# Ledger of designs, part 187: peptides against a protein of PDB entry 5VVV

Target 1, 276 residues: chain A of PDB entry 5VVV
Amino acid sequence: FLCGVVEGFYGRPWVMEQRKELFRRLQKWELNTYLYAPKDDYKHRMFWREMYSVEEAEQLMTLISAAREYEIEFIYAISPGLDITFSNPKEVSTLKRKLDQVSQFGCRSFALLFDDIDHNMCAADKEVFSSFAHAQVSITNEIYQYLGEPETFLFCPTEYCGTFCYPNVSQSPYLRTVGEKLLPGIEVLWTGPKVVSKEIPVESIEEVSKIIKRAPVIWDNIHANDYDQKRLFLGPYKGRSTELIPRLKGVLTNPNCEFEANYVAIHTLATWYKSN
Target 2, 276 residues: chain A of PDB entry 5VVV as posed
Amino acid sequence: FLCGVVEGFYGRPWVMEQRKELFRRLQKWELNTYLYAPKDDYKHRMFWREMYSVEEAEQLMTLISAAREYEIEFIYAISPGLDITFSNPKEVSTLKRKLDQVSQFGCRSFALLFDNIDHNMCAADKEVFSSFAHAQVSITNEIYQYLGEPETFLFCPTEYCGTFCYPNVSQSPYLRTVGEKLLPGIEVLWTGPKVVSKEIPVESIEEVSKIIKRAPVIWDNIHANDYDQKRLFLGPYKGRSTELIPRLKGVLTNPNCEFEANYVAIHTLATWYKSN

## One batch from the design tools (peptide; made by RFdiffusion4, then SolubleMPNN)

Design b2_p25_7_s2 (from b2_p25_7, 7 letters changed)
Fold by OpenDDE base, seed 5:
Structure b2_p25_7_s2 (fold): chain B 276 residues (1-276), chain A 25 residues (1-25)
Amino acid sequence: as target 1 above (276 residues)
Amino acid sequence: SDNEKAIEFLEKKQKEELEKLEKLK
């Protein structure tokens, strides 16, 4: 069971010292996972093709080493979906080289994210792939196999919540393709019925699990505040029955942008997790 | 709702990202 934090918000990323403090807190609270996915890391998303500099490499190596010191699984995410041409072997090779670089930093767990992108493929991809889901699954499977089938590999679908599913969760052709074609060792991220799910009913997890043919990892936006910088979400982790735990592969909270605001959010997630 | 605000924000961010990428081509 993956339980911890995703740094998955827009805005100023956490500094390395905040991330190290996070790892210490996660260990203390018996949480085990950190997903690196800051939207405003240009080399994570907008400029995903660009290799890390020597200085950035040193920082990431230090961060990965710190995660290991605290027995926290460091998952490196990349979001190539804004402008990747899935059918172009050069794009695939560029993605491979980027993940090779991160592997050299000592990273062993990875994620490919296709959240918050256009649902339409370019003309070149339409000639090769039957759907956007087929294109995404193809590259994800290829990368997963290229990396030697790492123990933890995550996929974030473009339809990552109930409200983004067409026509709905159980009938989505996109999620059906993901379930049928994504290799079974790859985990699927999900935010619940909504982007910001006040509640995640057990029945909603059973529904999505059936179509994706696996238990999801929850990317939980309950404490996310990037969308409303005038607010801080200081309340407890709630609206998730502990009956979800045996039906999930994990829960990663995407909390407030303000690192200092997240004590209650993360601590109460840990209490929730240990209460089962 | 918070969900509606989040969706509006994400749509705006995606648009800003795409516009920036287009200007760099």
Scores: peptide ipSAE 0.724, ipTM 0.959, DockQ to the pose 0.942
Fold by OpenDDE base, seed 4:
Structure b2_p25_7_s2 (fold): chain B 276 residues (1-276), chain A 25 residues (1-25)
Amino acid sequence: as target 1 above (276 residues)
Amino acid sequence: SDNEKAIEFLEKKQKEELEKLEKLK
C-alpha cells in the first residue's frame, strides 16, 4: 500500500529542506511514499524533454538519497502529454533519456502523468494510434519495460476522475483501453469522483477498479489549494472510509502549496491509514 | 464548488502552458 504525499500542485515547489522534513515526518508517521510531480518544475512538465542541469541533478540526487535515508519511496513523475508526439520514436527516445538521467540519480520508481491535457492527438498520432488512450498506454508500457519493469510505476490517466470520464466511469472507452492494455504491473492514479473529491465512496472505487482492472492509487486533492491560493485547507483527512484501504493500492495526498500548512492533512492521513 | 474552481484553474493553467509553448516555437 502506497501511502504518503504527492507534490503535485501548481505554484512554488517545496524547497529541498521542506522535502527532507517531509520525509522525516512521513517516516515518523509510518507513511512510505513521496511522488515528485510539481507542476512548476518545468523539466517535469512544460520542458519535460530538457535534461536536468548539473545543479538540478545534484539537488535531485540529494533529495532521492534523503528519501532513501528515511525509507521513503521516491517516485519521480514526468508529464510529457502537453506536446509529446507519441508516434515519434525521437520523442520516446527523449523520454527514455530523461528517465535514464533520473535513474542515475538513484531513482527506482517512476510515474507517467497525462493529467490536465487535451484529448486530441496530432495528425501523426492519429495515423498510428486508434485513440489517445492507445497512444498513452503504448508509450507507458514501452517506458515501463525499458526501465526494467520497476516495482513501482504509476500512470495518471487523462480521465483521472469520475467527472472527466466520457460518458461515465464504467462506460469510458478511454479507461477501458487503459484497463485492457496497460501492463498489470503499472498502477493507475485516480482522484475519486471529482478532481477535488470531498467524499470517495467505496462504490466509486469498485466502479473504477472494474474498468481499469486494478485497484487505483488515490491522488487525493482534498487538501489541495493551488486552485485557490487565498485558502488553506487545515482540516483533517476525511470523507474516505477505512473500507477503501483494502480496495486501493495507495493514497497520496496532494496537499496545500504552503508546506507548513500540511501537518494536520498528512498526520490525519497517517492516522486514517493505520486505523484499518 | 471547490471542484469547479479546481477545474477552471486547471483549464486556465493548461491554456497558459500551451500558449507559452506555442510562443517558444
Scores: peptide ipSAE 0.724, ipTM 0.959, DockQ to the pose 0.935
Fold by OpenDDE base, seed 2:
Structure b2_p25_7_s2 (fold): chain B 276 residues (1-276), chain A 25 residues (1-25)
Amino acid sequence: as target 1 above (276 residues)
Amino acid sequence: SDNEKAIEFLEKKQKEELEKLEKLK
């Protein structure tokens, strides 16, 4: 069971000292996972093709080493979906080289994220792939196999919550394709019925699990505040029954941008997880 | 709702990202 934090918000990323402090807290609270997915890391999303510099590499190596020291699984995410051409072998090779670089930093767990992107494929991709889901699954499976089928590999669908499913979760052709074609060793991220879900009912997890043919990992935006930085979400982790735990592969909270605001959010997630 | 605000924010951010990428080409 993956339980911890995703740094998945827009805004100023956490500094390396904050991330190291997070790992100390995660270990202390018996949480086990950190997903690196800061939207404003240009080399994660907007400039995903660009390799890390020597200085950035040293920082990431130090961060990954710190995660290992605290027995925290460091998952490196990349979000190529803004402008990738899925059918272009050069793009796939560029993605492979980027993940090879991160593998050299000692990273062993990875994620491909297709959240918050246009649903339309370019003309070249439409000639090769029958749907956007087929294109995403193709590259995800290829990268997963290229990396030697790592123990933890995550996929974030474009339809990552109930609100984004067409026509709905149980009838989504996109999620059906993901469920049927995504390799079984790849985990699927899910945010619940909504982008910001006040509640995640058990029935909603059973519904999505059926179509994706696996238990999801929750990307939980309950404490996310990037969309409204005038607000801090200081309340406890709530609206998730402990009956979800045996029906999930994990829960990763995407918390407030302000690192110091997240004590209650993360601590109460840990209490929730240990209560089952 | 918080959900509606989040969606509007994400749509705005995606648009800003795409506009930046287009200016760099």
Scores: peptide ipSAE 0.709, ipTM 0.959, DockQ to the pose 0.934
Fold by OpenDDE base, seed 3:
Structure b2_p25_7_s2 (fold): chain B 276 residues (1-276), chain A 25 residues (1-25)
Amino acid sequence: as target 1 above (276 residues)
Amino acid sequence: SDNEKAIEFLEKKQKEELEKLEKLK
């Protein structure tokens, strides 16, 4: 069971010392996972093709080493979906080389994210792939196999919540393709019925699990505040029954952008997780 | 709602990212 934090917000990323303090807190609270997915890391999303500099590499190596010291699984995410051509072998090779670099930093766990991108494939991809889901699954499976089938590999679908599913979760051709074609060792990220789910009913997890043919990992935006600069959510982790725990592969909270605001968010997630 | 604000924010961010990528190519 993956339980911890995703740094998955827009805005100023956490500094390395905050991330190390996070790992210490995660260990202390018996949580086990950190997903690196800061939207404003340009080499994570906008400039995903660009290799890390020597200085950035040293920082990431230090961060990954710190995660290991605290027995926290460091998952490196990349979001190539803004402008990747899935059918182009050079793009696939570029993605491979980027993940090879991160593997050299000592990273062993990875994620491919296709959240918050356009559903329209380019003309070249339309000639090769029958749908956007087929293109995403093809590259995800290829990368997963290329990396030697790492123990933890995550996929974030473009339809990552109930409100983004067309026509709905159980009838989505996109999620059906993901469920049928994504290799079984790849985990699927999900935010619940909504992007910001006030509640995640058990029935909603059973519905999505059926179509994706696996238990999801919750990317939980309950404490997210990047979308509203006036919001600071200091409340407890709530609206998730403990009956979800045996039905999930994990829960990763995407908390407030302000690192110091997240004590209650993360601590109450840990209490929730240990209460089952 | 928070969900509606989040969707509007994400759509705006995606647009800003694409416009920035187009200006840099």
Scores: peptide ipSAE 0.685, ipTM 0.953, DockQ to the pose 0.933

Design b2_p25_7_s3 (from b2_p25_7, 12 letters changed)
Fold by OpenDDE base, seed 2:
Structure b2_p25_7_s3 (fold): chain B 276 residues (1-276), chain A 25 residues (1-25)
Amino acid sequence: as target 1 above (276 residues)
Amino acid sequence: SDNEIAIKFLKERQEEELKKLEALK
């Protein structure tokens, strides 16, 4: 069971010292996972093709080593979906080289994220793939296999919550394709009925699990505040029955942008997790 | 709702990102 934090918000990323402090807290609270997915890290999303510099590499190596020290699984995410051409072997090769670099930093867990992108494929991709889901699954499977089928590999669908499913969760052709064609060793991220889900009912998890043919990892935006810079979400982790735990592969909270605001959010997630 | 606000925000950010990428081509 993956339980911890995803740094998955828009806005100023956490600094290395904050991330190290996070790992210490996660260990103390018996949580086990950190997903690196800061939207405004240019080499994560907008400039995903760009290799890390020597200085950036040193920082990431140090960070990954720190995660290991605290027995936190460091998952490196990349979000190539803004402008990747899925059918272009050069693009696939570029993605492979980027993840090879991160592997050299000591990273062993990875994620491909296709959240917050358009559903439209370019003309070249339409000639090769029958749908956007097919394109995403193809590259995800290829990368997963290329990396030697790491123990932890995550996929974030474009339809990552109920609101984004067309026509709905159970009838989504996109999610059906993901469920049928994504390799079984790849985990699927899910945010619940909504982008910001006040509640995640057990029935809603059963519904999505059926179509994706696996238990999801929750990317939980209950404490996310990037969408409203005037608010801080300081309340407890709530609206998730502990009955969800045996039906999930994990829960990763995407909390407030302000690192210092997240004590209650993360601590109460830990309490929730340990209560099962 | 927070969900509606979030969706609007995410769309706006995506549009900004795409504009920046286009400007660099």
Scores: peptide ipSAE 0.698, ipTM 0.960, DockQ to the pose 0.971
Fold by OpenDDE base, seed 5:
Structure b2_p25_7_s3 (fold): chain B 276 residues (1-276), chain A 25 residues (1-25)
Amino acid sequence: as target 1 above (276 residues)
Amino acid sequence: SDNEIAIKFLKERQEEELKKLEALK
């Protein structure tokens, strides 16, 4: 069971010292996972093709080493979906080289994210792939196998919540393709019925699990505030029955951008997790 | 709702990102 934090918000990323402090807190509270996915890391999303500089490499190596020190699984995410051509072997090779670099930093867990992108494929991809889901699954499977089938590999679908599913969760052709064709060792991220789900009913998890043919990892936006900088979400982790725990592969909270505001959010997640 | 605000925000950010990428090409 993956339980911890995803740094998955828009806005100023946390500094290295904040991330190290996070690892200390996660260990103390018996949580085990950190997903690196800051939207405004340009080399994560906007400029995903660009290799890390020597200085950036040193920072990431230090961060990964710190995660290991505190027994936190460090998952590196990349979001190539804004402008990747899936059918272009040069794009695939570029993605491989980028992940090879991160692997050299000591990272062993990875994620491919296709959140917050258009469903449209370019003309070249339409000639090769039957759908957007087929294109995403193809590259994800290839990368997963290329990396030697790491123990933890995550996929974030473009339809990552109920609201984004067409026509709905149980009948989504996109999610059906993901469920049928994504290799079984790859985990799927999900935010619940909504992007910001006040409640995640057990029945909603059973529904999505059926179509994706696996238990999801919750990317939980209950405490996310990047969408409203005038607000802080300081309340407890709630609206999630503990009956979800045996039906999930994990829960990663995407909390407030302000690192100092997240004590209650993360602590109460830990209490929730340990209550089952 | 918070969900509606979030969806609007995410769409706006995506549009800004795409605009920036296009300007760099």
Scores: peptide ipSAE 0.716, ipTM 0.960, DockQ to the pose 0.974
Fold by OpenDDE base, seed 4:
Structure b2_p25_7_s3 (fold): chain B 276 residues (1-276), chain A 25 residues (1-25)
Amino acid sequence: as target 1 above (276 residues)
Amino acid sequence: SDNEIAIKFLKERQEEELKKLEALK
């Protein structure tokens, strides 16, 4: 069971010292996972093709080493979906090289994220892939296998919540393709019925699990505030029955952008997790 | 709702990202 934090927000990323403090807190609270997915890391998303500089590499190596020190699984995410041509072998090789670099930093767990992108494929991809889901699954499977089938590999679908499913969760051709064709060792991220799910009913998890043919990892936006910088979400982790725990592969909270605001959010997640 | 605000925000950010990428071509 993956339980911890995803740094998955837009806005100023946490500094290395904050992330190290996070790892210390995660360990103390018996959480085990950190997903590196800051939207404003340009080399994570907008410029995903670009290799990390020497200075950036040193920082990431230090960060990964710190995670290891605190026995926190560091998952590196990349979001190539804004402008990748899935059918172009050079794009695939570029993605491989980028993940090779991160592997050299000591990272062993990875995620491919296709959140917040259009469902449209370019003309070249349409000639090769039957659908956007097929393209995403193809590259994800290939990368997963290329990396030697790491123990933890995550996939974030474009339809990552009920609201984004067309026509709905249970009938989504996209999610059906993901479920059927994504290799079983790859985990699927899900935010619940909504992007910001005030509640995640058990039935909703059973529904999505059926179509994706696996228990999802919750990317939980309950405390996310990047969408409203005038607000801080300081309340407890709630609206999730502990009955979800045996039905999930994990929960990663995407909390407030302000690192200092997240004590209650993360601590109460830990309490929730340990209560089962 | 927070969900609606979030969706709007995410779409706006996506549009900004795409615009920046297009400007670099």
Scores: peptide ipSAE 0.719, ipTM 0.960, DockQ to the pose 0.969
Fold by OpenDDE base, seed 3:
Structure b2_p25_7_s3 (fold): chain B 276 residues (1-276), chain A 25 residues (1-25)
Amino acid sequence: as target 1 above (276 residues)
Amino acid sequence: SDNEIAIKFLKERQEEELKKLEALK
């Protein structure tokens, strides 16, 4: 069970010292996972093709080493979906090289994210793939296998919540393709019925689990505030029955952008997790 | 709702990102 934090917000990323402090807190609270997915890290999303500099590499190596020190699984995410051509072998090779670099930093867990992108494929991809889901699954499976089938590999679908499913969760051709064709060792991220789910009913998890043919990992935006930085979400982790725990592969909270605001969010997640 | 605000925000950010990418080509 993956339980911890995803740094998955838009806005100023946390500094390395904050991330190290996070790892210390996660260990203390018996949480086990950090997903690196800051939207405004240019080399994570907008410039995903760009290799890390020597200085950036040193920082990431230090960060990954710190995660290991605190027994926190460091998952490196990349979001190539803004402008990748899935059918172009050079693009696939570029993605492989980027993840190879991160592997050299000591990272062993990875994620491919296709959140917050257009559903439209380019003309070249339409000639090769039957759908956007087929394109995404193809590259994800290939990367997963290329990396030697790491123990933890995550996929974030473009339809990552109920609201984004067409026509709905249970009948989504996109999610059906993901469920049927994504390799079983790859986990699927999900935010619940909504992008910001005030509640995640058990039935909603059963529904999505059926179509994706696996228990999802919750990317939980309950405490996310990037969409309204005038607000801080300081309340407890709530609206998730502990009955979800045996039906999930994990929960990663995407909390407030302000690192200092997240004590209650993360601590109460830990309490929730340990209560089952 | 927070969900509606979030969806709007995400769309706006995506549009900004795409615009920046186009400007750099």
Scores: peptide ipSAE 0.696, ipTM 0.955, DockQ to the pose 0.925

Design b2_p25_7_s4 (from b2_p25_7, 9 letters changed)
Fold by OpenDDE base, seed 4:
Order: C-alpha cells, then structure tokens, then sequence
Structure b2_p25_7_s4 (fold): chain B 276 residues (1-276), chain A 25 residues (1-25)
C-alpha cells in the first residue's frame, strides 16, 4: 500500500530542504511514499525533453538519497503529454533518455502522467493509434518494459476522475482501453469522483476499479490549494472511509502548496491509514 | 464549488502552458 504525499500541485515547488523534512515526517508517521510531480518543475512537464543540468542532477541525487535514508519510496513522475508525439520514435527515445538520467540518480520508481491535457492527438498519432488512450498505454507499457518493469510504476490517466470520464466512469472507452491494455504491473492514479473529491465513496472506487481492472492509487486533492492559493486547507483528512484501504493500492495526498500548512493534512492521513 | 474552481484553474493553466510552448516554436 503506497501511502504518503504527491508533490503534484501547480505553483512554486517545494525546496529540497522541505522535501527532506517531508521524508523525515513521512517516516515518523509510518508513511512510505513520495511522488515527485511538481507541475512547475519545467523539466517534469513543460520541458520534459530537457535533461537535468549538473546542478539539478546533484540536487535530485541528494533528494533521492535522502528519501532512501528515510525509507521513503521516491517516485519520479514525468508529464510529457502536453506536446509529445506518441508515434514518433524520437520522442519515445527522448523520454527513455530522460528517465535513464533519473535512473542514474538512483531512482527506481517512476510515473507517467497524462493529467491536465487534451484528448486530441496530432495527425501523425491518429494514423498510428486508434485512440488517445491507445497512444498513452502504448508508450507507458514501452517505458515500463524499457525500465525493466520497476516494482512501482504509476500511470495517471487523462480521465483521472469521475467528472472527466466520458460518458461516465463505467462506460468510458478511454478507461476501458487503459484497463484492458495497460500492463497489470502498472498502477493507475485516480482522484475520486471529482478533481477535488470532498468524499470518495467505496462504490465509486469499486466502479473505477472494475473498468481499469485494478485497485487505483488515490491522488488525493482534498488539501490541494493550487487552484485557489488565497485559501489554505488546514482541516483533517476526511470523507474517506477506512473501508477504502483494502480496495486501493495507495493514497498519495496532494496537499497545500505552502509546505508549512500540511502538518495536519499529512498527519491525519497517517492516522487514517493506521486506523485500518 | 471547489471542484469547479479547480477545473477552471486547470484548464487555464493548460492553455497558458500550450500558449507558451507555441511561442517557443
């Protein structure tokens, strides 16, 4: 069970010292996972093709080493979906090289994220892939296999919540393709019925699990405030029955952008997790 | 709702990112 934090928000990423402090807290609270997915790491998303500089590499190596020190699984995410041409072998090779670099930093767990992108493929991709889901699954499977089928590999679908599913969760051709064709060793991220799910009913997890043919990892935006940084979400982790735990592969909270605001969010997640 | 605000924010951010990428081409 993956339980911890995803740094998955838009806005100023946490600094390395904050991330190290996070790892210490995660260990102390018996959480086990950190997903590195800051939207404003340009080399994560907007400029995903760009290799890390020597300085950035040193920082990431240090960060990954710190995660290991605290026995926190460091998952490196990349979000190539804004402008990748899935059918272009050069794009695939570029993605491979980027992940090779991160592997050299000591990272062993990875995620491919296709959140917050349009469903439209370019003309070249439409000639090769039957759908956007087919394109995403193809590259994800290829990368997963290329990396030697790491123990932890995550996929974030474009339809990552109920409200983004067309026509709905159970009938989504996109999620059906993901469920059927995504290799079984790849985990699927899900935010619940909504982007910001105040509640995640058990039934909603059963529904999505059926179509994706696996228990999802919750990317939990309950405490996310990137969409309204005038607000801080300081309340406890709530609206999730502990009955979800046996039905999930994990829960990663995407909390407030302000690192200092997240004590309650993360601590109460830990309490929730341990209460099962 | 927070969800609606979030969706609007995400769309706007995506549009800004795409625009920036286009400008860099």
Amino acid sequence: as target 1 above (276 residues)
Amino acid sequence: SDNEIAIEFLKKRQEEELKLLEELR
Scores: peptide ipSAE 0.702, ipTM 0.955, DockQ to the pose 0.860
Fold by OpenDDE base, seed 2:
Structure b2_p25_7_s4 (fold): chain B 276 residues (1-276), chain A 25 residues (1-25)
Amino acid sequence: as target 1 above (276 residues)
Amino acid sequence: SDNEIAIEFLKKRQEEELKLLEELR
C-alpha cells in the first residue's frame, strides 16, 4: 500500500530542504511514498525533453538518496502529454533517455502522467492509434517494459476523476481501453468523483476499479490549494472511509503549496491509514 | 464549488502553458 505525498501542484515547487524535511516526517508518521510531480518544474512537464544539468542531477541524486535514507519510496513522474507525438519514435527515445538519466540517479520507481492535457491527438498519432487512450497505453507499456518492469510504475489517466469521464466512469471508452490494454503491473492514479473530492465513496472506487481492472492509487486533492492561493486547507484528512484501504493500492495526498501548512493534512492521513 | 474553481484553474494553466510553448517554437 502506497501512502504519502504527491508534490503535484501548480506553483513554486518545494525546495530540496523542504523535501528532505518531508521525508523525515513521512518516516516518523510511518508513511512510505513520495511522488515527485511538481507541475512548474519545467523539466517535469513543459520541457520534459530536457535532460538535467550536472547541478540539477546532483540535487536529484541527493534527494533520492535522502528518500532512501528515510525508507521513503521516491517515485519520479514525468508529464510529456502537453506536446508529445506518441507515434514519433524520436519522442519515445527522448522519453527513454530522460528516464535513463533519472534511473542513474538511483531512482527505481516511475510515473507517466497524462493529467491536464487536451484529449485531441495530432494527425500523425491519429494515423497510428485508434484513440488517445491507445496512444497513452502504448507508450506507457513500452516505457514500463524498457525500464525492466520496475516494482512501482504509475499511470495517471487524462480522465483521472469522475467529472472528466465521458460519458461516465463505468461507460468511458477511454478508461475501458486503459483497463484492457495497460499492463497489469502498472498502477493507475485516480482522484475520485471530482478534481477536488469532498468525499470518495466506496462505491465510486468499486466502479472505477471494475473498468480499469485494478485497485487504483488515489491522487487526493483534498488539501490542494494551487487553484485558490487565497485559501489554506488546514483541516484533517476526512471524507474517506477506512473501508477504502483494502480496495486501494495507495493514497498520495497533493497538499497545500505552502509546505509549512501541511502538518495536519499529512499527519491525519497517516492516522487514517494506520486506523485500518 | 472548489471543484468548479479547480477545473477553471486547470484549464487556464493548460492554456497558458500551450501558449508559452507555441511562442518558444
Scores: peptide ipSAE 0.687, ipTM 0.956, DockQ to the pose 0.864
Fold by OpenDDE base, seed 5:
Structure b2_p25_7_s4 (fold): chain B 276 residues (1-276), chain A 25 residues (1-25)
Amino acid sequence: as target 1 above (276 residues)
Amino acid sequence: SDNEIAIEFLKKRQEEELKLLEELR
């Protein structure tokens, strides 16, 4: 069971010292996972093709080593979906080289994120793939296999919540393709019925699990505030029955952008997790 | 643009938040 934090918000990323402090807190609270997915990290998303500099490499190596020291699984995410051409072997090779570099930093867990992108494929991809889901699954499977089938590999679908599913969760052709064709060792991220889910009913998890043919990892935006910087979510982790735990592969909270505001959010998640 | 997609996403999150607040009311 993956339990911890995803740094997955828009806005200023956390600094390396904040991330190291996070690892210490996660260990103290008996949480085990950190997903590196800051939307405004240029080399994570907008400039995903660009290799890390020597200086950036040293920082990431130090960060990954710190995660290991605190027994936190460091998952490196990349979001190539803004402008990748899935059918172009050069693009796939570029993605492989980027993840090879991160592997050299000591990273062993990875994620491919296709959240918050246009649902339309380019003309070249339309000639090769039957749907956007087919394109995404193809590259994800290829990368997963290329990396030697890491123990932890995550996929974030473009339809990552109930409200984004067409026509709905149970009947989504996109999620059906993901469920049927994504390799079984790859985990699927999900935010619940909504992007920001007040409640995640057990029945809603059973519904999505059926179509994706696996238990999801919750990317939980309950404490996210990147969409309203005037708001701080200081309340406890709530609206999630502990009966979800045996039906999930994990829960990663995407918390407030303000690092110090997240004590209650993360601590109450830990309490929730240990209460089962 | 990448910024437009991000803005659209932020708008969707804001709309969902507003709906949640209305349901509490």
Scores: peptide ipSAE 0.027, ipTM 0.631, DockQ to the pose 0.038
Fold by OpenDDE base, seed 3:
Structure b2_p25_7_s4 (fold): chain B 276 residues (1-276), chain A 25 residues (1-25)
Amino acid sequence: as target 1 above (276 residues)
Amino acid sequence: SDNEIAIEFLKKRQEEELKLLEELR
């Protein structure tokens, strides 16, 4: 069971010292996972093709080593979906080289994220793939196999919540393709019925699990505040029955952008997880 | 709702990112 934090917000990423402090807190609270997915890391999303510099490499190596020191699984995410051509072998090779570099930093767990992108494929991809889901699954499976089928590999669908599913969760052709074609060792990220789900009913998890043919990992936006800079979410982790725990592969909270605001959010997640 | 505000924010950010990528090409 993956339980911890995803740094998955838009806005200023946390500094390395904050991330190290996070790992210390996660260990203390008996949480085990950190997903590196800061949207405003240019080499994570907008410039995903760009290799890390020597200085950036040193920082990431130090960060990954710190995660290991605190027994936190460091998952490196990349979001190539803004402008990748899925059918172009050069693009696939570029993605492989980027993940090879991160593997050299000591990273062993990875994620491919296709959240917050357009559903429209380019003309070249439309000639090769039957749908956007087929294109995403193809590259995800290829990368997963290329990396030697790492123990932890995550996929974030473009339809990552109930409100983004067309026509709905149970009838989504996109999620059906993901469920049928995504290799079984790849985990699927999900935010619940909504982008910001106040409640995640057990029935909603059963519904999505059926179509994706696996228990999801919750990317939980309950404490996310990137969408409203005037707000801080200081309340406890709530609206999730502990009955979800046996039905999930994990829960990763995407909390407030302000690192100092997240004590209650993360601590109460830990209490929730240990209450089962 | 928080969800509606979030969806609007995400759409705006995506549009800004795509525009920036187009300007840099």
Scores: peptide ipSAE 0.664, ipTM 0.949, DockQ to the pose 0.870

